# Designs tried in a protein design run: peptides against a protein of PDB entry 3V4L. Part 71

Target 1, 386 residues: chain A of PDB entry 3V4L
Amino acid sequence: GQPLAKDKVALLIGNMSYWEHPKLKAPLVDVYELTNLLRQLDFKVVSLLDLTEYEMCNAVDEFLLLLDKGVYGLLYYAGHGYENFGNSFMVPVDAPNPYRSENCLCVQNILKLMQEKETGLNVFLLDMCRKRNDYDDTIPILDALKVTANIVFGYATCQGAEAFEIQHSGLANGIFMKFLKDRLLEDKKITVLLDEVAEDMGKCHLTKGRQALEIRSSLSEKRALTDPVQGAPCSAEALVRNLQWAKAHELPESMCLKFQCGVHIQLGFAAEFSNVMIIYTSIVHKPPEIIMCDAYVTDFPLDLDIDPKHANKGTPEETGSYLVSKDLPKHCLYTRLSSLQKLKEHLIFTVCLSYQYSGLEDTVEEKQEVNVGKPLIAKLDMHRGL

## One batch from the design tools (peptide; aimed at target 1 G81 E162 E165 Q167)

Design b2_p24_6_s4 (made by RFdiffusion4, then SolubleMPNN; from b2_p24_6, 10 letters changed)
Fold by OpenDDE base, seed 4:
Structure b2_p24_6_s4 (fold): chain B 386 residues (1-386), chain A 24 residues (1-24)
Amino acid sequence: as target 1 above (386 residues)
Amino acid sequence: PEIKPVDREELKKKYPDLVSMDPD
């Protein structure tokens, strides 16, 4: 019969905004496109941008809590990285220059922990360079990995080679994701699917002689990303997993704020990623005596590091939100919260209504504080232990 | 095909939109 997954869980990490290293662009689009495809494949997807070392460790720990016997686990990473002695290291955004293994996450350590969960399939998709880091001579004493015949590595490039992105009109795709996305929905054994992606990359004039996909697998069974999830969660662990994932993806409810002047504001929320939310405000009712009014959001928690210059924009694109702009309501003011993993407390902020009456020169302001609880990934309290 | 070290300056002239994800 066709294999069944007990569940399907994916962690996608895209690191771009490095502190001490060159900024990347591709991880933004690549994580977003892959998230949408994996959701169509009934994966529970956690998608995270621009994580520190500590935040990456916590994201992996939370991902491992979603894994159990017969669950399909997929880890995707796009960012800077290196390979020393056959160990792959994902570089966090706060990594020093030069970085070392103690500043980075070892993929083989994550694999060890996934193998302890008795997973049905372990897929690693690593969209990073695989050059040696000559500043790190540490040989990770990897405890003996369990020999499991359910592992697949898709490396965007060969050992010692670079991965590339294609930048067009301010957006970029990684070369790997550009070809992977066209095949990801195919009902094929995952190693066959990746081999076809490797052939497509090999035909591309951009990558020919520069980048080639490497596949490492022990996969003895015909397992596909299309494999159906086994029906209703029958175990306590499966129920807990579903509840944990649902918590990490709960958006605040849309609010209708009423001001004393009789203006009504719709406050809405949209997820771009598990740690990235767009807040939008719209005027839904205005008394005729009010000629102009705008609803600004302000007084955000300091932990979110929100630059007011990037808040309250007339378009999603002016906030840096290029991907979800088509799905957002028009004629709002938009604010992008890009670091929800840093939120220690409830998301409390002020909605400030600025308005003018007909025949009065002075602007009037009214303010309302809004508490939306812990949105999205902030509900997992990834900062617990600091 | 053989994967060769990339001359980034030659690459940038030929394919200006193709950028290495390497930190170096």
Scores: peptide ipSAE 0.402, ipTM 0.875, DockQ to the pose 0.833
OpenDDE base, seeds 1, 2, 3, 5: peptide ipSAE 0.413, 0.370, 0.327, 0.352; ipTM 0.885, 0.848, 0.785, 0.820; seeds 1, 2, 3, 5 fail the geometry check

Design b2_p24_7 (made by RFdiffusion4)
Pose (drawn by RFdiffusion4):
Structure b2_p24_7 (pose): chain A 386 residues (1-386), chain P 24 residues (1-24)
Amino acid sequence: as target 1 above (386 residues)
Amino acid sequence: SQHPTVEHLPDGSVLHSRAAELSP
C-alpha cells in the first residue's frame, strides 16, 4: 500500500570554474537550492562545488558508503556533460581540452555500484549538455545492468541537445532547476512528477525547441521522494550510517581569541556547501591603551589555494558566497574557504592582529595560530589510505 | 571544433548552454 524508504541520501555536484572550458555560473545557485528542497524531504544531502576527476570519484565513494538495502539514492549533476555511444559523462573542472571518457565520470558506472548496494530507488538528475564529444575514441564496453525496476532518469535535455542556464548579472539560474524547484516537493510518484515538470518546461520561451526534459524509467513501484523513512533507526547498521553522515557536516565551534595585548577576537564559522565554509572575525574587546586595530586572517594551507581577493572582506557577498548579510552576523570580516575536499592536512591559519598604542606612530603585529581541525567534508578523509 | 550556444537577450542577460567548447 505505502512504499517506504530505509533512508533518503542525495549527492549533488555543481561544477563551474573549468580550467580548459567555459566557466558556468548557475551550478552554485542550483545546488544550493536543491539541497534545501531535498532536506525538506528529509534527505541526507552532500553538496559539493568545482570537483576534479579525482575529487569527483571520492564523492561517489562517500555517497555509496551511505547507501544500503532500501535506501533511496539520488544524484544531481549540474555542469558540463557529453553523451557518447549511449553513455552519459560528467566533465570535472580539471578536464583537458580536448577531453575523453577517461578524463570523465560515466553515470552508468555509478548506477551499477548503487545496484550492488540494494537501494530501493535510484534517481539521476543530470542537468548537463548531451552532445557528442567527437574527440572521444574510447567506448567503455560496460557490463549489463541488473533488472531492478527502480532506476529513474531526469535528463535536463535530450540526447544530442543542450541544457541551458540564464546568466542574468545578479544571481544566474539553470532552466531545469527553474521548473524543478516549483514542483519537487509534491507527493507524486517520481516519474509522474518529472513528467509534470516536463510540461511546465515546454511553456518556457527562452529554451523552446533547443532544450526539453527527457525521462527514462524502469520504476515499477509507486515510489516518491516524499516517501517516509523507517521511523526508529534502532538497528546497529542504521546507526553507523547516521554517524558517517554527521561526520561530514561538522563545523568548528565559534571561539573567542585572547591576545597578549588584551584584545578579544570572536571567530565565527558558517556552512555554505559541504565543500564551502565561511570564517568571520569580529573585534569583541580591546583595552583603553589601544584604539587602532584590524584583525586579518592569513597563512592558510596551500592545498586550499585561497585567493587573497576572497578573504578579509567587509561583507560575505564580496567573497563570492551565496549566503547574504542577513544570514551571517553583521559587521565582521568575512572570508570564504571553498575547496575543503583539497585539505589532507589539519586546518591551521593565523589570525593576525595589526594594532597601534595611544600616542605612538609604530604599528604592532600580533600573530596567533588557530587549528580548527577538519571542518565539514574534510573530516571524511577522502585522501585516506595508500 | 565545437562551440557552445550563446544567446544575448534584450534584457541584457545571456542564455548560455552547458556545452563544453572543444578544439584540437

Design b2_p24_7_s1 (made by RFdiffusion4, then SolubleMPNN; from b2_p24_7, 7 letters changed)
Fold by OpenDDE base, seed 1:
Structure b2_p24_7_s1 (fold): chain B 386 residues (1-386), chain A 24 residues (1-24)
Amino acid sequence: as target 1 above (386 residues)
Amino acid sequence: SQQPTVIHLPDGSVLQSFAPAISP
């Protein structure tokens, strides 16, 4: 019969805003595009940008809690990385320069933990460099992997080689994602799909002799990312998994704020990623005696590290949100919260209405505090242990 | 600091490596 997945879960990590390393651009678009494709494949997707070592560890731990017997697990990583002795290391944004294995996440350790969950399929898509780090002499003592015939690695590049992003006209994409996205929805065995992606990449004149896809697999069954999820969640564990994923993707409800001057503001929320939310404000009612009014958001929790210079923009793009802007209401002020994983408390902030009456020179301000609880990934309390 | 491998292509596109600039 056609293979069935008990469930399908994906963790996507895109690291781009490194502290001590060159900034990347492609992970933003690549994580977003892959998220949308995997959602079409009925994956429960957690998408995270710009994680520290601690946050990456917690994201992996939460991902492992979503894995169980017969579940398909997919880990995608885009960012800086290296490979020593056949072990792949994902580099967190807070990694020192030079970084070592102690500052990084070993993919093979994650694989070991996934095998302990008796997963139906383990897919790793690693959009990172595979050059040796000569500053790290540590040989990870990896315990012997269990003999499971359900592992697939898609490496964006060959051993000892670099992976690249392509920048054109202000957009950047990983070369791997550029070809992967065109085939990802195909009903093919995942290793066959990746082999076709490798052929497509091999025809690209831009990367010929610089980057080539490597496939490593033990997959003995004809499993595809298109394999249907087995029925309604019938186990308590499957229900918990569904609830945990839903909890991590719950947006605050849209609010209508009424000010004493008679101005009404719509406050709305949109998810860009599991840890990235756009807040938008719009004036929905203005008394005629008020000639000008703007609704600003301010006084965010310090944990979010919100730069006021990037808040309250006239376009989503001015906040750094290029991907969800088409789905957002027009004629708002937009603020991008990019680090929701850092939020320890409820998201409490101030909506400040600045307005002017006809014939008065002075601007008047009214303020309302808003508590929206823990949005998106902040509900998982990924900071527990700092 | 080793600069990231940046390759300018004839079409005006730029390839940037995902290799970090390891400072010696």
Scores: peptide ipSAE 0.314, ipTM 0.811, DockQ to the pose 0.753
OpenDDE base, seeds 2, 3, 4, 5: peptide ipSAE 0.278, 0.294, 0.279, 0.299; ipTM 0.801, 0.798, 0.805, 0.797

Design b2_p24_7_s2 (made by RFdiffusion4, then SolubleMPNN; from b2_p24_7 with H3E E7I H16Q R18M A20S E21A)
Fold by OpenDDE base, seed 1:
Structure b2_p24_7_s2 (fold): chain B 386 residues (1-386), chain A 24 residues (1-24)
Amino acid sequence: as target 1 above (386 residues)
Amino acid sequence: SQEPTVIHLPDGSVLQSMASALSP
């Protein structure tokens, strides 16, 4: 019979905004596109951008809690990375220069932990460079992996090589994702699918001799990303998994704020990623005596590191949100919260209404505090593990 | 910091290496 997945869970990490390293662009679009494709494949997807070492460890730990016997686990990483002695290291955004293994997450250690969960399939998609780091002399003593015939690695590049991003018209994609996205929905054994992606990359004149996909697999069964999820979650673990995923993707409810001047504001929320939310404000009612009226959001928690210069923009794109802008209401002010994983408490902020009466030169302000609880990934207490 | 390897393609696209320039 066709293999069944008990469930399907994916963690996607895209690191771009490095502190001590060159900034990347591709992970933004690649994590977003892959998230949408994996959702069409009935994966529970957690998508995270710009994680520190601590935040990456916590994201992996939370991902491992979602894994269980017969669950399909997929880890995608796009960012800086290296490979020493056949061990792949994902580089957090706060990694020093030079970084070492102690500053990075070892993929083979994650694989070991995934094998302990008795997963049905383990897929790693690593969109990073595989050059040796000569500043890291550490030989990881990895415990012998269990002989599980359910592992697939898709490396964006061959051993010792670089991965590339392609920029066209202001958007950047990883070369790996550019080819992977065209085939990811195909009902094929995952190793066959990746082999076809490798062929497509090898036929492309842009990538030929620059980047080649490498596949490492022990997968003995015909398992595909298209494999159906086994019916209603009957286990307590499956219910917990569904609840954890649902919590990590719960948006605040849209609010109608009423000000004393008679202005009504709609406050709305949209998810770009599991840790990235857009707040938008719109004037839904304005008294005729008020000639100008704007609704700003301010006084965010310091942990979110929100630059006011990038808040309250007339377009989503001006906030750095290029992907979800089509799904957002028009004629709003937009603010992008990109670090929801840092939020320890409830998201409390101020809505400031600035308005002017006809025939008065002075601008009047009214303020209202809003508590929206813990949005998205901030509902997962990723901070409690230490 | 070594600038990442940038390759201009004939179609006007730009390839950029995802490599970090490690400095001692």
Scores: peptide ipSAE 0.421, ipTM 0.870, DockQ to the pose 0.683
OpenDDE base, seeds 2, 3, 4, 5: peptide ipSAE 0.412, 0.409, 0.406, 0.413; ipTM 0.863, 0.865, 0.861, 0.867

Design b2_p24_7_s3 (made by RFdiffusion4, then SolubleMPNN; from b2_p24_7, 7 letters changed)
Fold by OpenDDE base, seed 2:
Structure b2_p24_7_s3 (fold): chain B 386 residues (1-386), chain A 24 residues (1-24)
Amino acid sequence: as target 1 above (386 residues)
Amino acid sequence: SQERTVIHLEDGSVLQSFAADLSP
C-alpha cells in the first residue's frame, strides 16, 4: 500500500540579517517559496527568519514537540554554515566573528533528538556552505545515532564547497531552491526527487562546476513528501500537535475602529512568515467635512525594535515585503513586524488618526489603543529564559 | 562590511557565495 505519514511537520529557518557576517538575500524568498510548496503537500510549516542562537534552540525544541512516532519531520535551513568532521553547523544571526560550535546549532544533534521521537521520515535540506571552519578545533563527541533507515540529507553543495545565491530582477534565490521548487510536488521517493534535482543542477550551465547537490540517505522505504497524512487525528498527541501548530499560526482578527469624528478605519493583519506579520490600515468611511485624513500605527512594544521610519508605508514593498503584496488589500498604510519571536507581552499598539476639517488650518488627532494578544509564533513564548 | 565575492553571469544574473570570511 502507499505509505502514510502520521503527520507532516516542517521547520524552515532563513538567516540573512547577520550582525557580524555578510548579509544574505536568498533565504527570504527560498523560505517563502518552500513554505508555500510544503503547505500544498499538507505539511504543518513553521517558517522563521533571522533567529539568534537562543531563538534557534527554542524553535528546534518547539519543532521536536510536534514530532512523534511515524511523523514526517523536515528541517530546512538557509544561511551561513560550516561543516567540521562531517557535522553540519547552522550559524545564528548573533554569532560572533569568528563563530565556533558553541555559538551554532549542530544538525546531527537535532537528528539524534528526532530519532528519539521515532519519526517516520527525517529530511534535512541544508542550503549553506560546507567549508571547514579552521577557527573551530572542537571535535563534537556525538553519541552514536540509532540505526534508523529513514534519514535523508539534501546538501545544497559538496563537502568543502560553497553554496550560492542567484540574483535576477532584484530578487535572489539559492541555487538549490531554484531547482528544488520545480520538482518538490512530484509524487516520487524523496531520494529520487533529489537525484533529479541534482541532475538539473548538473545540466545547467550557470551551476555546472560551481555547485552540486549531495544526497546522503539511509532511507530504505519508498517515502515521498506527497505521502498522505493518516486521516482524522485519532490520538490525543495528534490533537495536541495540531492545536500547538494552529496556535503558532493564528492571526488577529480584522477590526473596524470608529473614531469620534465619524471616521472608520479597517485594521487588518497578514502573515508573511511565522514570525513576520504585516499590519495594514485603511480609511473605510470619512465624513465629507474632513478634507484630509491619515491613520498611523505607533507605540509598539520595545521588544519588537520597530523603527518608525519603516512603519506606515504606502506600499508593502516599502516595508521590505515583496512576497505577500499580491494578497494584501490596496490603498492602505503598511507596517511590517519582523521579530514576533521577541514579543514577551501582548501586542498592544496605538492607532493614531490625523485629520483636518474644511476651513480649519489645524490638524486634529484622535488615538485608540489596540490589544491583539500574542500573534503567530509569539504564542510559543520563544523568549522563555531570556 | 566584508564584500561578498560577486560573479557576473553571461545572462546578466549575479551569483554571490554564502561564504562568511572569518577573521581571528
Scores: peptide ipSAE 0.419, ipTM 0.883, DockQ to the pose 0.598
OpenDDE base, seeds 1, 3, 4, 5: peptide ipSAE 0.387, 0.394, 0.373, 0.417; ipTM 0.864, 0.866, 0.854, 0.883

Design b2_p24_7_s4 (made by RFdiffusion4, then SolubleMPNN; from b2_p24_7, 7 letters changed)
Fold by OpenDDE base, seed 3:
Structure b2_p24_7_s4 (fold): chain B 386 residues (1-386), chain A 24 residues (1-24)
Amino acid sequence: as target 1 above (386 residues)
Amino acid sequence: EQKRTVEHLPDGSVLQSFAADISP
């Protein structure tokens, strides 16, 4: 029969906003595009941007909690990275310069932990450089991997080479994702799919002789990302896994706020990523005696590091949200919360209504405090450790 | 020194390496 997945879980990490290293652009679009494709493949997807070392460790630990016997696990990473002695290291945004293995996540260590979960398939897609880090002399003594015959690595580049991004019209894609996205939905063995992506990348004149896809596989079975999920979750563990994933993806409910002046505001929420949310406000009712009226959000928790200059924009794009703007309602004010993993408390903020009456020169303000609990990934308390 | 490779293409696109500028 066709292979069945007990479930499908993906962790996607895109690091761009490095503190001590060159900023990247492609991981934004690449994580978003891959998230949408994997969702069409019935993956439970956690998508995270700009993680510290501690946040990356916690994201991996939470991902491992979603893994179990026969579950398909996919880890995607886009960011800075290196390879020493055949070990791949993902570089967090807070990594020092120079970084070492102690500041980074070893992919082969994650693979070991995934093998302990008796997963049905382990896929790693690594969109990073594979150059040696000469500042890291650590020889990792890794325990021998189990012979599970279910491992696939797709490296965006070959050993000792760089990965590239291409920027056009303000957006960037990784060269790997540019070709992967066109094939990812195909009902093929994952190694065959990646081989076709390698052939497509090999035709790219821009990266010819600089970047080439490398596939490493021990996959003995015909497993595909299209393989159907096995029917209703019958085990307590499957229910817990579904609840854990759902908890990390729960948006706040839309609210209708009523002010004393008779203005009604719709407050809405949209997920761009598991740790990135757009808040939008719209005036849904205004008394005729009110000539001007604006609804601002303010007084966010300090842990989110929200600059008021970047809040309450007339377009999603002005917030840095280029991807979800088509799915958002028009004629709102938009605010982007890009670091929900840092939220230690409930998301409490103020909605400030500024308005003017006909024939009065003075602007009037009314304020309402809103508590929306812990949105999205903030429910996992990634800041506390596991 | 891992230098970030930046290439300006004739169409106005920019090709950039994911290499980090690691300095001691």
Scores: peptide ipSAE 0.416, ipTM 0.874, DockQ to the pose 0.855
OpenDDE base, seeds 1, 2, 4, 5: peptide ipSAE 0.383, 0.398, 0.397, 0.398; ipTM 0.871, 0.878, 0.882, 0.881

Design b2_p24_8 (made by RFdiffusion4)
Pose (drawn by RFdiffusion4):
Structure b2_p24_8 (pose): chain A 386 residues (1-386), chain P 24 residues (1-24)
Amino acid sequence: as target 1 above (386 residues)
Amino acid sequence: EEEEEEEEEEEEALKPRGSLPSAP
């Protein structure tokens, strides 16, 4: 009568800043939006931006680790894609020009690994182009799929076609997400809902005849993204899964820093994506003997490759964050730490204090080191092992 | 007229999320 979910897990990857290929803009916004919608449907969500081939493989491994028998698994990709010989490929940021299947992730490979885990539902939302990579000589000769009647595909465009994004100078949106976001929360069967999305997408003027939604499904059960999760987890296997999930969305505690000169610096942290964290520095207290002082953040782990233009900015928008000044506490210095999947080490940076005493010209520098451990997805140790 | 100009601007802002690779 009523189809049930052991758990609902989602992996969302949004690639924008390609090294050898045109950079995109809507993937960040679309990924942010799909996480919020999927969380309202009670999903364990992993949100990641600008992953290399190696990094993309690890995100799939962490996602597969969160899937077991009866778990609804969902994969959303927004970035560059190509389709050769019946296989869909997601292109990582590190991809060379020209690129081949070896440089890319085959979705069919990911699907087989999910079937090996006995998942109740396999939903794929591929928000990418689907043309031939004429340079791809290799044909993967992949093994046949087990007939499981739970596979669902939400291709943003058809084979040989292109998926489009509106790059209006402001926010920038994807076409698939414009029509998906208004309908995702419906209690319809996943295939029916995706077809209703395909109708509204045809009413699109910007994309008519260039992009159409393609649905491929084997699903023989009235399963939906709104189906409920098996109430009390109470199983030992169910507990290990909730810990593995909480292990990735840990944020450092908002600490207060005391300086030898009697100055207090409040250090705050904000989550944007599992891959993205925002630090803010607020000068909470200073003694009367000091009037002039500015707190600045430096000496980040080189693995993260933090650009100075994204750090120590008056507002969060100036760092490139999707989060706005109404979401983040006012008046601090905001700094954006994207690319946490690059952190093998522990997070250590210096909160540097440049200050001046009453009646003196000289400028005094007081540097204090801060170790915040492995925030968010860095805690998963994606680089672990030999 | 203002609506036509906005429509032209939106068409120009429309971009595919991929391109075909090429040898330099």

Design b2_p24_8_s1 (made by RFdiffusion4, then SolubleMPNN; from b2_p24_8, 11 letters changed)
Fold by OpenDDE base, seed 1:
Structure b2_p24_8_s1 (fold): chain B 386 residues (1-386), chain A 24 residues (1-24)
Amino acid sequence: as target 1 above (386 residues)
Amino acid sequence: EEEEELRKKLEEALVPMGEDPVVP
């Protein structure tokens, strides 16, 4: 019969905003596009940008809680990385320079934990360099992996080689994602799909002799990313998984705020990623005696590290939100919350209405506090260990 | 010529997704 997945779960991590390392750009686009493709494939996708070591560990732990017998697990990582002795290390944004294995996540350790979940398929897509880090002398003694015959690695590059992004003036994919995205929806065995991606990359004159896709697989079955999810969640574990995923993607409801001056504001929310939300405000009603009014958001929780200079922008793009801007209402003020994983408490903030009456020179302000609870990934309490 | 110039600009814009350990 056609292979069935009990469920399909993906964790996508894109690290760009390194503290002590060169900033990347492609992981933003790559995680976003891959999220949209995997959602079309009926994956439950958690998409996270710019994670610290601690946040990456917690994201992996929460991902492992979503895995169970016969579930398809996909881990995608785009960011800095290295490979020592056949162990792949994902570099978190807070990694020191030079980074070491103690500052990084070992993919083979994650694989071990995925094998304990009795998953139906384990796919790793690693869009990172595979050069040796000579500052890391640690030889991880990995326990012997179980023979599960359900593992696929797609490495963006060969062992000892670099993976690249193209830093042009615009948003662009990394080299791996550029070719992967064109084939990802094909109903093919995942190893065949990746082999075709490797052939497409091999035709690219830019990457010839610099980057080539490597496939490592023990996959004995004809498993595809297109394999249908087994019907209604009949198990308690499947229900819990669905609820946990739903919590991580629950947006605050849109609100209509009414000010004493008679101005009405629409406050709206949009998800860019599981840890990135856009807040937008619009004036939906203004009394005729008010000539000008703007609705600013302020007083965010300190854990979110919101710079007021980057808040309340006239366009989504001015916030750094280039991907969802087409789906947002026009004529708003926009604020991008990029670190929702850091939120320990409820998201409480102030909406400040600044307005001017006809014939008065003085600007008047009214304020309302808004509590939207824990949005998106903040519901998972990723901070349980701090 | 334009394709070769574009290729050169693309080559100059390649950023590795991993830092060569800079010897301090």
Scores: peptide ipSAE 0.230, ipTM 0.719, DockQ to the pose 0.785
OpenDDE base, seeds 2, 3, 4, 5: peptide ipSAE 0.222, 0.224, 0.221, 0.236; ipTM 0.701, 0.705, 0.707, 0.717; seeds 2, 5 fail the geometry check

Design b2_p24_8_s2 (made by RFdiffusion4, then SolubleMPNN; from b2_p24_8, 10 letters changed)
Fold by OpenDDE base, seed 1:
Structure b2_p24_8_s2 (fold): chain B 386 residues (1-386), chain A 24 residues (1-24)
Amino acid sequence: as target 1 above (386 residues)
Amino acid sequence: EEEEELEKKLEAELKPMGSAPTVP
């Protein structure tokens, strides 16, 4: 019969906004497009941008809790990285310069933990450099991996080489994702799919002799990302997995706020990523005596590090949200919350209505506090160890 | 010609997704 997955779970991490390292751009588009493709493949996808070391560790731990016997696990990482002695290190956004293995996540350690879950398939897609870090002399003594014959690595580049993005003025994919996305939905054994991606990348003039896909596989079975999920979740673990994933993707309900002046505001929420939410406000009713009226959001929790200069924009794009802007209502003010993983408490903020009456020069303000609970990934309490 | 100029422009815009740590 066709192979069946017990379930399919993916963790996608895109690190761009490094503190001590060059900023990247491609991980934004790459994580978003890969999320949409994996959702079409019936993956439960957690998509996270700009994680610290601690946040990356917790994201991996939560991902490992979603893994079980016969589950397909996929880890994608786009960001800075290195490879020492065949060990791949993902660099968090808070990593010092120079970074070392102690500041980074070792992919082979994650693989060990995935093997303990008796997964049906382990796929790693590593869109990072594989150059040696000469500032890290640590040889990780990795325990011997189990012989599970279900491991696939797709490296965006060869050992000792760089992976590239195109830093054009627009949104662009990294070189690996540019070719991967075109084939990802194909009903092929994952190693055959990646080999075809390698051939397509090999035709790219830009990266010829600089970047080439490397495939490492122990996969003995014909398993594909298209393999159907085995029926309704019958196990307690499958129900817990479904509930945990659903919690990480639960948006606040849209609200209609009523002000004393008779103005009505629609407050809405959209997910860009599991840790990135857009808040939007619109005036849905205005008394005719009110000539001007704007609805601002303010007083966010300090943990979110919201710059007011980037809040309350007339377009989603002015917030840095280029990907979901087409799916948002028009004629709103938009605010992007990009660090929901940092939210320790409920998301409480103020909606401030500024308005002017006909024939009065002075602006009037009314404020309402809004509590939307813990949105998206903030429900997973990724902070429990700080 | 225009494709080759575009390729050269895009090649100049290639950035590595991983800096070797630069000691200051």
Scores: peptide ipSAE 0.239, ipTM 0.769, DockQ to the pose 0.868
OpenDDE base, seeds 2, 3, 4, 5: peptide ipSAE 0.177, 0.186, 0.192, 0.205; ipTM 0.730, 0.714, 0.730, 0.738

